Peptides against a protein of PDB entry 8PQO. Designs and how they scored, part 119

Target 1, 252 residues: chain A of PDB entry 8PQO
Amino acid sequence: VLLKEYRVILPVSVDEYQVGQLYSVAEASKNETGGGEGVEVLVNEPYEKDGEKGQYTHKIYHLQSKVPTFVRMLAPEGALNIHEKAWNAYPYCRTVITNEYMKEDFLIKIETWHKPDLGTQENVHKLEPEAWKHVEAVYIDIADRSQVLSKDYKAEEDPAKFKSIKTGRGPLGPNWKQELVNQKDCPYMCAYKLVTVKFKWWGLQNKVENFIHKQERRLFTNFHRQLFCWLDKWVDLTMDDIRRMEEETKRQ

## One batch from the design tools (peptide; made by RFdiffusion4, then SolubleMPNN)

Design b1_p19_4_s4 (from b1_p19_4, 10 letters changed)
Fold by OpenDDE base, seed 2:
Structure b1_p19_4_s4 (fold): chain B 252 residues (1-252), chain A 19 residues (1-19)
Amino acid sequence: as target 1 above (252 residues)
Amino acid sequence: MMELYFLIANLVVNNYLKY
């Protein structure tokens, strides 16, 4: 089991981020080839548990069409079905990813707190001290070009070049986080993403767990760069606007 | 969400291709 807490600082408020996240997920999804093909939604309902109130979703990702034919033919039953269970109680979110074949030997858990700070809170997810001491804190700087793979880089998604016309935010220079505290009119937040990866296969555990973390970091980096650079597209939207957009997308 | 799906798909493909 490998745990890392990714801290993503953004020059947006917690309330703005809720809109921006939903917009950016929808927009990013449009840009990906293959769309929602192979996604089955089993459950999508409100939940309330232990004072946590939000939306629960259970989805199955059927990967049969996404892998080469030889992989599909050799894959054990259930190996190409990924289950995603998500509890969305913003500003807290939890996602649990499992596989039918690997059962208890595979887990990706992503727990996120969105806080109006600069990523300075320790153990925001309230882990036991023994567990917390094994968690690596990883800061993602959306303005740092060195954190972006060359194949993922787009100039239009570079926070170091982007200037929001509507808000005046950006471009983000090398010291943008330090300068942010002096900008009274610029809100900020941190997404604290605790990622737990378990891949219990002999000889492959460390390699696969580290690989998954590398890919998660890549995903978080690219996504939040997009979220910021798309600020002018979503900053004036309300949650009701987002809901309408989601309903329109479901009808297409 | 779709990015995560794509990530998982790539992960699965890469894992199987190692064998």
Scores: peptide ipSAE 0.032, ipTM 0.671, DockQ to the pose 0.321; fails the geometry check
Fold by OpenDDE base, seed 1:
Structure b1_p19_4_s4 (fold): chain B 252 residues (1-252), chain A 19 residues (1-19)
Amino acid sequence: as target 1 above (252 residues)
Amino acid sequence: MMELYFLIANLVVNNYLKY
């Protein structure tokens, strides 16, 4: 098991981020050709548990069409079905990813708190002290070009070049986080993303767990660069606008 | 997230290509 807490600082408010996240997810989904294929939504309903209220979703990702034919023929039963269970109680979110074949030997859990700070809180997810000692805190800087793979880089999605016309935010220079404290009119937040990866397979645990973390970091970096650079597209949207966009996306 | 879906797909493909 490998745990890392990714801290993503953004020059947006916690309330703004809720809209921006949903918009950016919807927009990214539209840009992926065949993105909706093989996704089955089993559950999408409100939930209430232990004082937490939000939306619960259960999705199955059927990977049969996404792998080569020889992989499909050799794959054990259930190996190509990925279950995603998500509890969205913004500003808290939890996602649990499992596989039918691997059962208890595979887990990706992503727990996120969105806080109006600069990523300075320790153990925001309230882990036991012994568990917390083994968590690596990883800061993601959306303006740092060195954190972006060359194949993922787009100039139009570079926070170091982007200037929001609607808000005046950006471009983000090398010291943007330190300067943000002195900008009274610019909101900020941190997404604290505790990622737990378990891959219990003899001889492959460390390799796969580290690989998954590397890809999660890449995903979080690219996504939040997009979210910020799309600020002018979503900052004036309401939650009702987002719901309409989601409905339109589901129909395509 | 769709990007996560593709990530998981790549993980599965890479695993079965090697073993």
Scores: peptide ipSAE 0.032, ipTM 0.670, DockQ to the pose 0.371
Fold by OpenDDE base, seed 3:
Structure b1_p19_4_s4 (fold): chain B 252 residues (1-252), chain A 19 residues (1-19)
Amino acid sequence: as target 1 above (252 residues)
Amino acid sequence: MMELYFLIANLVVNNYLKY
């Protein structure tokens, strides 16, 4: 098991981020080949537990059409079915990814707190001290081009070049986080993303767990760069606007 | 194998859309 806490600082408020995240996910999903093909929604319902109130979703991703033919032919039964269970109680979110074939031998859990700070809180997810001491805190700087793979880089999604017309935020220079503290009119938040990866397979555990973390970091980096650079597209939207957009997308 | 992990990563990002 490998745990890392990714801290993503953004020059947006926690409330703004809720809209921006939903918009950016919707926009990013449109750019993915196949869209919702192979996604089965089993459950989508409200939940309330221990004072946490939100929306629970259970999805199955059927990857049979998304992998090469030779992989489909060699994959064990259930190996290409990924279950995603998500509890969205913004500003808290939890996602659990499992696989039918690997059962308890495979787990990706992502727990996110969105806080109106600069990523300075320790153990925001309230882990036991013994567990917390083994968690690596990883800061993602969305303005740092060196954290972006060349193949993922787009100039129009570069926070170091983008300036929001609507808000005046950006571009984000090398010291933008320090400068943000002095900008009273610019909100900020941190997404604290505790990622737990378990891959129990002899000889491959550490390799695969580290690989998954590398991909998650890449995803978080790219996504939040997009989120910021799309600020002018979503900053004036309300949650009702987002819901309407989601409904329209489901009808297409 | 690597493609599968990219898909999983994309799924994680998409989970935030529902809430």
Scores: peptide ipSAE 0.036, ipTM 0.715, DockQ to the pose 0.051; fails the geometry check
Fold by OpenDDE base, seed 4:
Structure b1_p19_4_s4 (fold): chain B 252 residues (1-252), chain A 19 residues (1-19)
Amino acid sequence: as target 1 above (252 residues)
Amino acid sequence: MMELYFLIANLVVNNYLKY
C-alpha cells in the first residue's frame, strides 16, 4: 500500500472550484476518445451518512472496446471491468476504484478535501498518527512547467501564460503563491487529495503502486492547469448552468 | 494495459469532480 497526499493550490475560491471542476470534467470528457462508451451507471442517488450529505454514484467501466484485441482475448474474466464508487459531498469527495478480477488485491482510493487555505493543514483527512507518518505530502504547482510532461504541455493550458480577462487573475509567476497572500481580492484554496493505492501482486506491488501514483499526479497536474486556464469559460456559470449542460450532454 | 487503467482513473477523477 502506498499513500500520498497531493496538495493543489489554486487562485480560486472553494465555491468557484465546485463550478470549475464540474465544467472542466465535462470539457475534458468531450475531448476523450470514445466519450461515455463502455460506462455503465449502476447507481446515482443522494446519500446521508454520519452527517455527510451528498451524491453517491456507482459506475462500471467496461474496457473491452478500449484495449487491443490480443489483450481482450488474454484478459481473465472481469479483468477489464473497473468499478468506480464515488461519494460526492462537496467540499469533501471520496472515490474508490476496484477491479472484478483482482478483487481485494487492487484498490485506488482518492479522498479530497477542498479548503480555503494555502495547503498548510496537516492530516486534514484525520488519519491515525501511525498511518499519517507514512503519507508523503506532494505539492502540485500548476504554474511550474517542470511538473508537466512535454507530451501533455499545451500553451493555451499554461497558467504561467494565461491571464483571465474576467477576473484579472494570472499569469502565475514563480512566486505566485507567496504574492497571493498579499492580494486581498484574490481568493485561494487547496485541494487535499489523499490517494491510497494497493496492488497486492508479488514482485509488482511497488512498481505498479508507484506507477499509479505517477499517473494520478500527472492527471491532477494537467486537470488543474486546465481548470485555471478555462477560468473565463466557467467563472460566471452557476451550478444550475452546469446541471443543464450535463443534461444536454446526456441527451446527445 | 496500465495506461488504459490510468485513462480510466483520469475519467474517474474527472467524473467524481462532476458530481
Scores: peptide ipSAE 0.036, ipTM 0.710, DockQ to the pose 0.075; fails the geometry check

Design b1_p19_5_s1 (from b1_p19_5, 10 letters changed)
Fold by OpenDDE base, seed 2:
Structure b1_p19_5_s1 (fold): chain B 252 residues (1-252), chain A 19 residues (1-19)
Amino acid sequence: as target 1 above (252 residues)
Amino acid sequence: SMELYFSIANLTVENYLKF
C-alpha cells in the first residue's frame, strides 16, 4: 500500500472551484473522443450519511474494447471490469476504484478536502497517527513547468503565461504563492487529495503502485493547470448555470 | 452528464485511460 497526499494550491476560492471543476471536467470530456465507451452507470443518486450529504455514483468500466486483443483474450473473467464508487459531498469527495478479479488485492482510493488555505493543514483527512506517518505530502505547483511532461505541455494552459481578464489573476510567477498572501483581493484554496493505492501482487506491488501515483500526479497537475487557465470561461458562471448546461447536454 | 463528472471530482477511471 502506498499513500500520498497531493496538495494543489490554486488562486481561487473554494466556492469558485466548485464551478470551475464542473466546467473543466465537462470541457475535458468534450475534448476527448471515445469517452464513455464501455461505461455502465449502475447507481446515480443522492445520499445522506452521518451528516454528509451529496451524490453517490457507481459505475463499471468495461475495458474489453480499450485493451489489445491479446490482453482481452488472456484476461481472466472480471479482470477488465473496473468498479468506481464515488461520493461527492463538496467540499469533500471520495472515490473508490476496485476490480472484480483482483478483489481485495487492488484498490485505488482518492479522498479530497477542499480548504481555503495554502496547503498548511496536516492530516486534514484525520488518519490515525500510525497511518499518517506513512503518508508523503506532495505539493503540486501549477505554475512549475518542470512538473509537466513535454507531451502534456500547452502554452494556452500555462499558468505562468495566462492572465485572467475578468479577475486580473495571473500570470503565476515563481513566487506566486508567497505573493498571494499579500494580495488581499485574491482568494486561494488547497485541494488535499489523499490517494491510497494498493496492488498486492508479488514482485509488482511497488512498481504498479508508484506508476499509478505517477499518473495521478500527472492528471492532477494537468487538470488544475487547465482549470486555472480557463478561469475567464467559468468564473462568472453559477451553479445554476452549470445545471442548465448539464440539462442541455443531456438533451442532445 | 455533467452531474456524473461532478460526482467523481474528475477522478473517473475514464481519465486513467488517457495515460
Scores: peptide ipSAE 0.038, ipTM 0.737, DockQ to the pose 0.064; fails the geometry check
Fold by OpenDDE base, seed 3:
Structure b1_p19_5_s1 (fold): chain B 252 residues (1-252), chain A 19 residues (1-19)
Amino acid sequence: as target 1 above (252 residues)
Amino acid sequence: SMELYFSIANLTVENYLKF
C-alpha cells in the first residue's frame, strides 16, 4: 500500500472551484477520444451518512473495446471491468476504484478535502498517527512547467502565461503562492487529495503502486492547469448553470 | 471525475500489460 497526499493550491475560492471542477471535467472529457464508450452507470443517487450529504455514483468501465484484441482474448473474466464508486459531498469527495478480477488485491482510493487555505493543514483526512507517518505530502505547483511532461504541455493551458480577463488573476510567476498571501482580493484554496494505492501482487506491488501515483499526479497537474486557464469560461457560471449544461448534455 | 479517472484506469491497465 502506498499513500500520498497531493496538495494542489489554486488562486480560486472553494466555492468557485466547485463550478470550475465540474466545468473542466466536462470540457476535458470532450477532448478525450472514446470517452464514455463502455461506461455503465449503475447508480446515481443522493446519499446521507454521518453528516455527509451528497451524490453517490457507481460506474463500471468496460475496457474490452479499449484494449487490443489479443489482450481481450487472454484477459481473465472481470479483469477488464473497472468499478468506480464516488461520493461527492463537496467540499469532501471520495472515489474508490476496484477491479472485478483482482478484488482485494487492487484498490485506488482518492479522498479530497477542499479547504480555503494554502495547503498548511496536516492530516486533514484524520488518519491514525501510525498511518499518517507513512503518507508523503506532495505539493503540486500548477505554474511549474518542469512538473509537466512535454507531450502534455500546451501554451494555452500554461498558468505562467495565462491572464484572466474577467478576474485579473494570473499569470502565475515563480513566486505566485508567496505573492498570493499579500493579495487580499484574490481567493485561494487547496485541494488535499489523499491517494491510497494498493496492488498486492508479488513482485509488482511497488512498481505498479508507484506508477499509479505517477499517473494520478500527472492527471491532477494537467487538470488543474486547465481549470485555472479556463477560468474565464466558468467563473461567471453558477451551479445551476452547470446543472443545466449537464442536463442538456445528457439529452444530446 | 469520471472520464479523467477512466483515463487513469486505462493507463494503469496498459502499464500492467507490460509486465
Scores: peptide ipSAE 0.027, ipTM 0.682, DockQ to the pose 0.238; fails the geometry check
Fold by OpenDDE base, seed 4:
Structure b1_p19_5_s1 (fold): chain B 252 residues (1-252), chain A 19 residues (1-19)
Amino acid sequence: as target 1 above (252 residues)
Amino acid sequence: SMELYFSIANLTVENYLKF
């Protein structure tokens, strides 16, 4: 098991992020070839448990069409079906990813707190001390080009170049986080993303767990760079606007 | 093959995680 807490600082408020996140997910999905293909929504309902109130979703990702033929032919039954269970009680979110074939031998858990701070809270997910000491804190700086793979880099998604016309935020220089403290009118937040990866197959555990973390980090980095650079597209939208956009997309 | 599999899975999941 490998645990890392990714801390993504953004020059947006927690309330703004709720809109921006949903918009950016929708936009990123549209830009992906085959976005939505093979996704089965089993459950999408409100939930309430232990004072947590939000939306619960259970999705199956059928990856048969997304992998090479030889992989599909060699894959055991259920190996290409990924289950995602998600509890969205923003500003808290939890996602659990499992696989039908691997069962308890595979787990990706992503737990996120969105806090109006600069990523300074320790153990925001309230882990036991013994567990917390094994968590690596990883800061993602959306303005740091060195954290972006060359193949993922787009100038239009570079926070170091982007200037928001609507808000005046950006571009984000090397010291943008420190400068943010002195900007009274600029909100900020941190997404604390605790990622737990388990891959129990002997001889492959470390390799696969590290690989998955590398991919998650890459995804978080690219996504939040997009979220910020798309600020002018979503900052004036309401949650009702987002819901309408989602409904319109489902009809397409 | 495994690396590609997990890469695709992660990309696919991330695109829908927040809906």
Scores: peptide ipSAE 0.029, ipTM 0.694, DockQ to the pose 0.083
Fold by OpenDDE base, seed 1:
Structure b1_p19_5_s1 (fold): chain B 252 residues (1-252), chain A 19 residues (1-19)
Amino acid sequence: as target 1 above (252 residues)
Amino acid sequence: SMELYFSIANLTVENYLKF
């Protein structure tokens, strides 16, 4: 098991992020071919548990059409079915990913708290002290070009170049986080993303767990760079606007 | 599609498979 807490600091408010996240998810989805194909939505309903209220979803990703034929032919039963259970109680979110074949030997859990701070809170997910000692805190700086792979880099999605016309935010210089403390009119937040990865296969555990974390970090970095650089596209939208967009998309 | 990306904390299964 490998745990890391990714801390993504953004010059947006927690409330703004709720809109921006949903918009950016939708926009990113348009850029991906085959999105939604092979996805079975089993459950999509409100939930309430231990004072937490939100939306619960259970989806199955059928990967049979997403892998080469020879992989399909050799894959054990259930190996190409990924279960995703998600609890969206923004500003708290939790996603649990499992596989029918690997059962308890495979787990990806992503728990996110969105807080109006600069990523300074320790153990925001309230782990036991012994467990927390094993969590690596990883700061993602969306303005740091060195954290972006060359193949992922786009100038139009570079926070160090982007200037929001609507808000005046950006570009983000090398010391943008320190400068943000002195900018009383600029909101900020941190997404604390605790990622738990378990891949219990002899000889492959560390390799696969580290690989998954590497991909998670890459995706978080790219996504939040996009989210910020698309600020002018979503900052004036409301949650109702987002809901309308979702309904329109479902009808297509 | 929007629910897809959001549900896995801004990730997609397809994105994992790309790498």
Scores: peptide ipSAE 0.037, ipTM 0.732, DockQ to the pose 0.082; fails the geometry check

Design b1_p19_5_s2 (from b1_p19_5, 11 letters changed)
Fold by OpenDDE base, seed 2:
Structure b1_p19_5_s2 (fold): chain B 252 residues (1-252), chain A 19 residues (1-19)
Amino acid sequence: as target 1 above (252 residues)
Amino acid sequence: SMELYFSIANLTVTNYLKY
């Protein structure tokens, strides 16, 4: 088992982020070819439990068409079906990923708290001390180009170059986080993303767990760079606007 | 739905399986 807490600091408020996240996810999904291909939605409904209220989804990702033929032919039954259960109760979110074949030997869990701070809270997910001591805190700096793979880099999605016309935020220089505390009119937040990865196959545990973390970090980095650079597209939108956009999309 | 997109693109590596 490998646990890391990714802390993504952004020059937006928690309330702004709720809109920006939904907008950016929708936008990214539109830009991806085959978005939703091989995805079966089993459940998509509101939930309320223990004071937590949000949206629950259960999806199956059928990967048969996403892997090479030889992999598909050799894969055991259920090995290419990934179950994703997600609880979105912003500002708290949880996602659990499992596999039909590997059962208890495979788990990806992502738990996110969105807080109005600069990533300074320790153990925001309230783990037991024994578990928390094994968690690596990883800070993602969306302005740091060195954290971005060359193949992922886009100039129009570079926070170090972007200047928001509507808000005046950006570009983000090397010391943007330190300077942010002195900018009374600029909100900030941190997404604390606790990622738990378990892959118990003997001899491959460390390799696969590290690989998955690497991909998650890559995803978080790229997504939040987009979110910030798209600020002018979503900052004036309300949740009602997002809901209208969703309904319009459903009609198409 | 927006929630559907949310989980795919933001929370999991399954987004990369499209490539």
Scores: peptide ipSAE 0.037, ipTM 0.730, DockQ to the pose 0.070
Fold by OpenDDE base, seed 1:
Order: structure tokens, then sequence, then C-alpha cells
Structure b1_p19_5_s2 (fold): chain B 252 residues (1-252), chain A 19 residues (1-19)
């Protein structure tokens, strides 16, 4: 098991992020080949548990159409079905990803707290001390070009170049986080993303767990760079606007 | 958000399949 807490600081408010996240997810999804093909929504309903209220979803990703034929033919039963259970109680979210074949030997859990701070809180997810001491805190700086793979880099999605016309935020210089403290009119938040990865196959555990974390970090970095650079596209949208967009996307 | 997690999951799976 490998745990890392990714801390993504953004020059947006927690409330703004709720809209921006949904917008950016929709846009990012459009850019991916296949979109929602092979996705089965089993459950989509409100939930209440232990004082937490939100929306619960259970989805199955059927990967049969996403892999080469020879892989599909050789894959064990259930190996190409990924289950995603998600609890959205914004500003808290939790996603659990499992696989029918791997069962208890595979887990990706992503727990996110969105806080109006600069990523300074320790153990925001309230882990036991013994567990917390094994968590690596990883700060993602969306303005840091060195954290972006060359193949992922787009100038139009570079926070160090982007200037929001609607809000005046950006571009983000090398010391933008330090300067943000002195900018009383600019909101800020941190997404604390605790990622738990378990892959219990002998000889492959560390390799796969580290690989998954590397991919998650890459995704978080690219996504939030997009989210910020798309600020002018979503900052004036309401949650109702987002819901309409989601409905339209589902119909396509 | 739920949609974000779904999107992240989809993106993650897609990335894994590229290798």
Amino acid sequence: as target 1 above (252 residues)
Amino acid sequence: SMELYFSIANLTVTNYLKY
C-alpha cells in the first residue's frame, strides 16, 4: 500500500472550484477518445451517512472495447470491469476504484478535502498517527513548468502565461503563492487529495503502485492547469448551468 | 465532485491503457 497526499493550491475559492471542477471535467472528458463509452451507471442517488450528506454514484467501466482484441481474449473474467464508487459531499469527496478480478488485491482510493488555505493543514483526513507518518505530502504547483511532461504541455494551458480577463488573476509567476498571501482580493484554496493505492501482486506491488501515483499526479497537475486557464469560461457559470451542460453531454 | 472523480478515473484508466 502506498499513500500520498497531493496538495493542489489554486487562486480560486472553494465555492468557485465547485463550478470550475465540474466544467473542466466535462471539457476534459470531451477531449478523451471514447468519452463515456462503456460506462454503466448502476447507482446515482443522494446519500446520508455519519453526518455526511451528498451524492453517491456507482459506475462500471467496461474496458472490453478499450483494449486490443488479443487482450480481451486473454483477460481473465472480470479483469476488464472497473468499479468506481464515488461519494460527492463537496467540499469533501471520496472515490473508490476496484476491479472484479483483482478483488481485495487492488484498490485506488482518492479522498479530497477542499479547504480555503494554502495547503498548510496536516492530516486533514484525520488518519491515525501511525498511518499519517507514512503519508508523503506532495505539493503540486500549477505554475511550475518542470512538473509538466513535454507531451502534455500546451501554451494555452500554462498558468504562467494565462491572464484572466474576468477576474484579473494570473499570470502566475514563480512566487505566486507567496504573493497571494498579500493579495487580499484574490481567493485561494487547496485541494488535499489523499490517494491510497494498493496492488498486491508479488513482484509488481511497488512498481504498479508507484506507477499509478505517477499517473494520478500527472492527471491532477494537468487538470488543474486547465481548470485555472479556463477560468474565464466557467467563473460566471452557475451550478444550474453546469447541470444543463452535463445533461447535454449525456445525450451525446 | 463526483463528476471529477469519474473523469479522473476515466482519464487514469485511459492513461493506463496507453502503456
Scores: peptide ipSAE 0.034, ipTM 0.725, DockQ to the pose 0.101; fails the geometry check
Fold by OpenDDE base, seed 4:
Structure b1_p19_5_s2 (fold): chain B 252 residues (1-252), chain A 19 residues (1-19)
Amino acid sequence: as target 1 above (252 residues)
Amino acid sequence: SMELYFSIANLTVTNYLKY
């Protein structure tokens, strides 16, 4: 098991992020070829548990069409079906990813707290001390180009170049986080993303767990760079606007 | 395929703000 807490600081408020996240997910999904293909929604309902109130979803990703033929032919039954269970009680979110074939031998859990701070809280997910000492805190700086793979880099998604016309935020220089503290009118937040990866196959555990973390980090980095650089597209939208956009997308 | 999977997973984590 490998645990890392990714901390993504953004020059947006927690309330703004709720809209921006939904918009950016929808937009990124449109840009991904086959992003919605093979996705089965089993459950999509509100939930209330232990004072937590939100939306619960259970999705199955059928990856048969997403892998090479030889992989599909050799894959055991259920190996290409990925289950995602998500509890979205913003500003808290939890996602659990499992596989039908690997069962208890495979787990990806992503737990996120969105807080109006600069990523300074320790153990925001309230882990036991013994567990917390094994968590690596990883800061993602959306302005740091060195954290972006060359193949992922786009100038139009570079926070170090972007200037928001609507808000005046950006571009983000090398000391943008420190400068943010002195800007009374600029909100900020941190997404604390605790990622738990378990892959119990002997001889492959470390390799696969590290690989998955690398992919998650890459994903979080690129996504939040997009979210910020798309600020002018979503900052004036309401949650009702987002819901309408989602309904329109379903009809297409 | 793995990159696509994680991309999809990240997208779905954020889409459930219907609440």
Scores: peptide ipSAE 0.059, ipTM 0.752, DockQ to the pose 0.042; fails the geometry check
Fold by OpenDDE base, seed 3:
Structure b1_p19_5_s2 (fold): chain B 252 residues (1-252), chain A 19 residues (1-19)
Amino acid sequence: as target 1 above (252 residues)
Amino acid sequence: SMELYFSIANLTVTNYLKY
């Protein structure tokens, strides 16, 4: 098991982020090959548990059409079905990813707290001390180009170049986080993303777990760079606007 | 919202398939 807490600081408010995240996810998904093909929604309902109230979703990603034929032919039963269970109780979110074939031997859990701070809270997810001491805190700086793979880099998605016309935020220089403290009119938040990766396979555990974390970090980095650079597209939208957009998309 | 989590997860899966 490998745990890391990714802390993504953004010059947006927690309330703004709720809109921006939904918009950016939708937009980013449109740009991905295959989109929602092979996705089965099993459950989509409200939930309430331990004072947490939100929306629960259970989806299955059928990857048979997403892998080469030879992989599909050789894959064990259930190996290409990924289950995603998600609890969205913003500002708290939890996603659990499992695989039918690997069962308890495979787990990706992503738990996110969105807080109006600069990533200074320790153990925001309230792990036991013994568990917390094994968690690596990883700060993602969306303005740091060195954290972006060359193949992922786009100038129009570079926070170091983008300036929001609507809000005046950006561009984000090397010391943007320090300067943000002195900008009383600029909101900020941190997404604390505790990622738990478990891959119990002799000889491959560390390799796969580290690989998955590497991919998650890459995803979080690119996504939040996009989110910020798309600020002018979503900052004036309301949650009602987002809901309407989602409903319209479902009808298409 | 369902779309938010799906999109994040979908992107994650897509990234896994790139390697």
Scores: peptide ipSAE 0.035, ipTM 0.728, DockQ to the pose 0.090; fails the geometry check

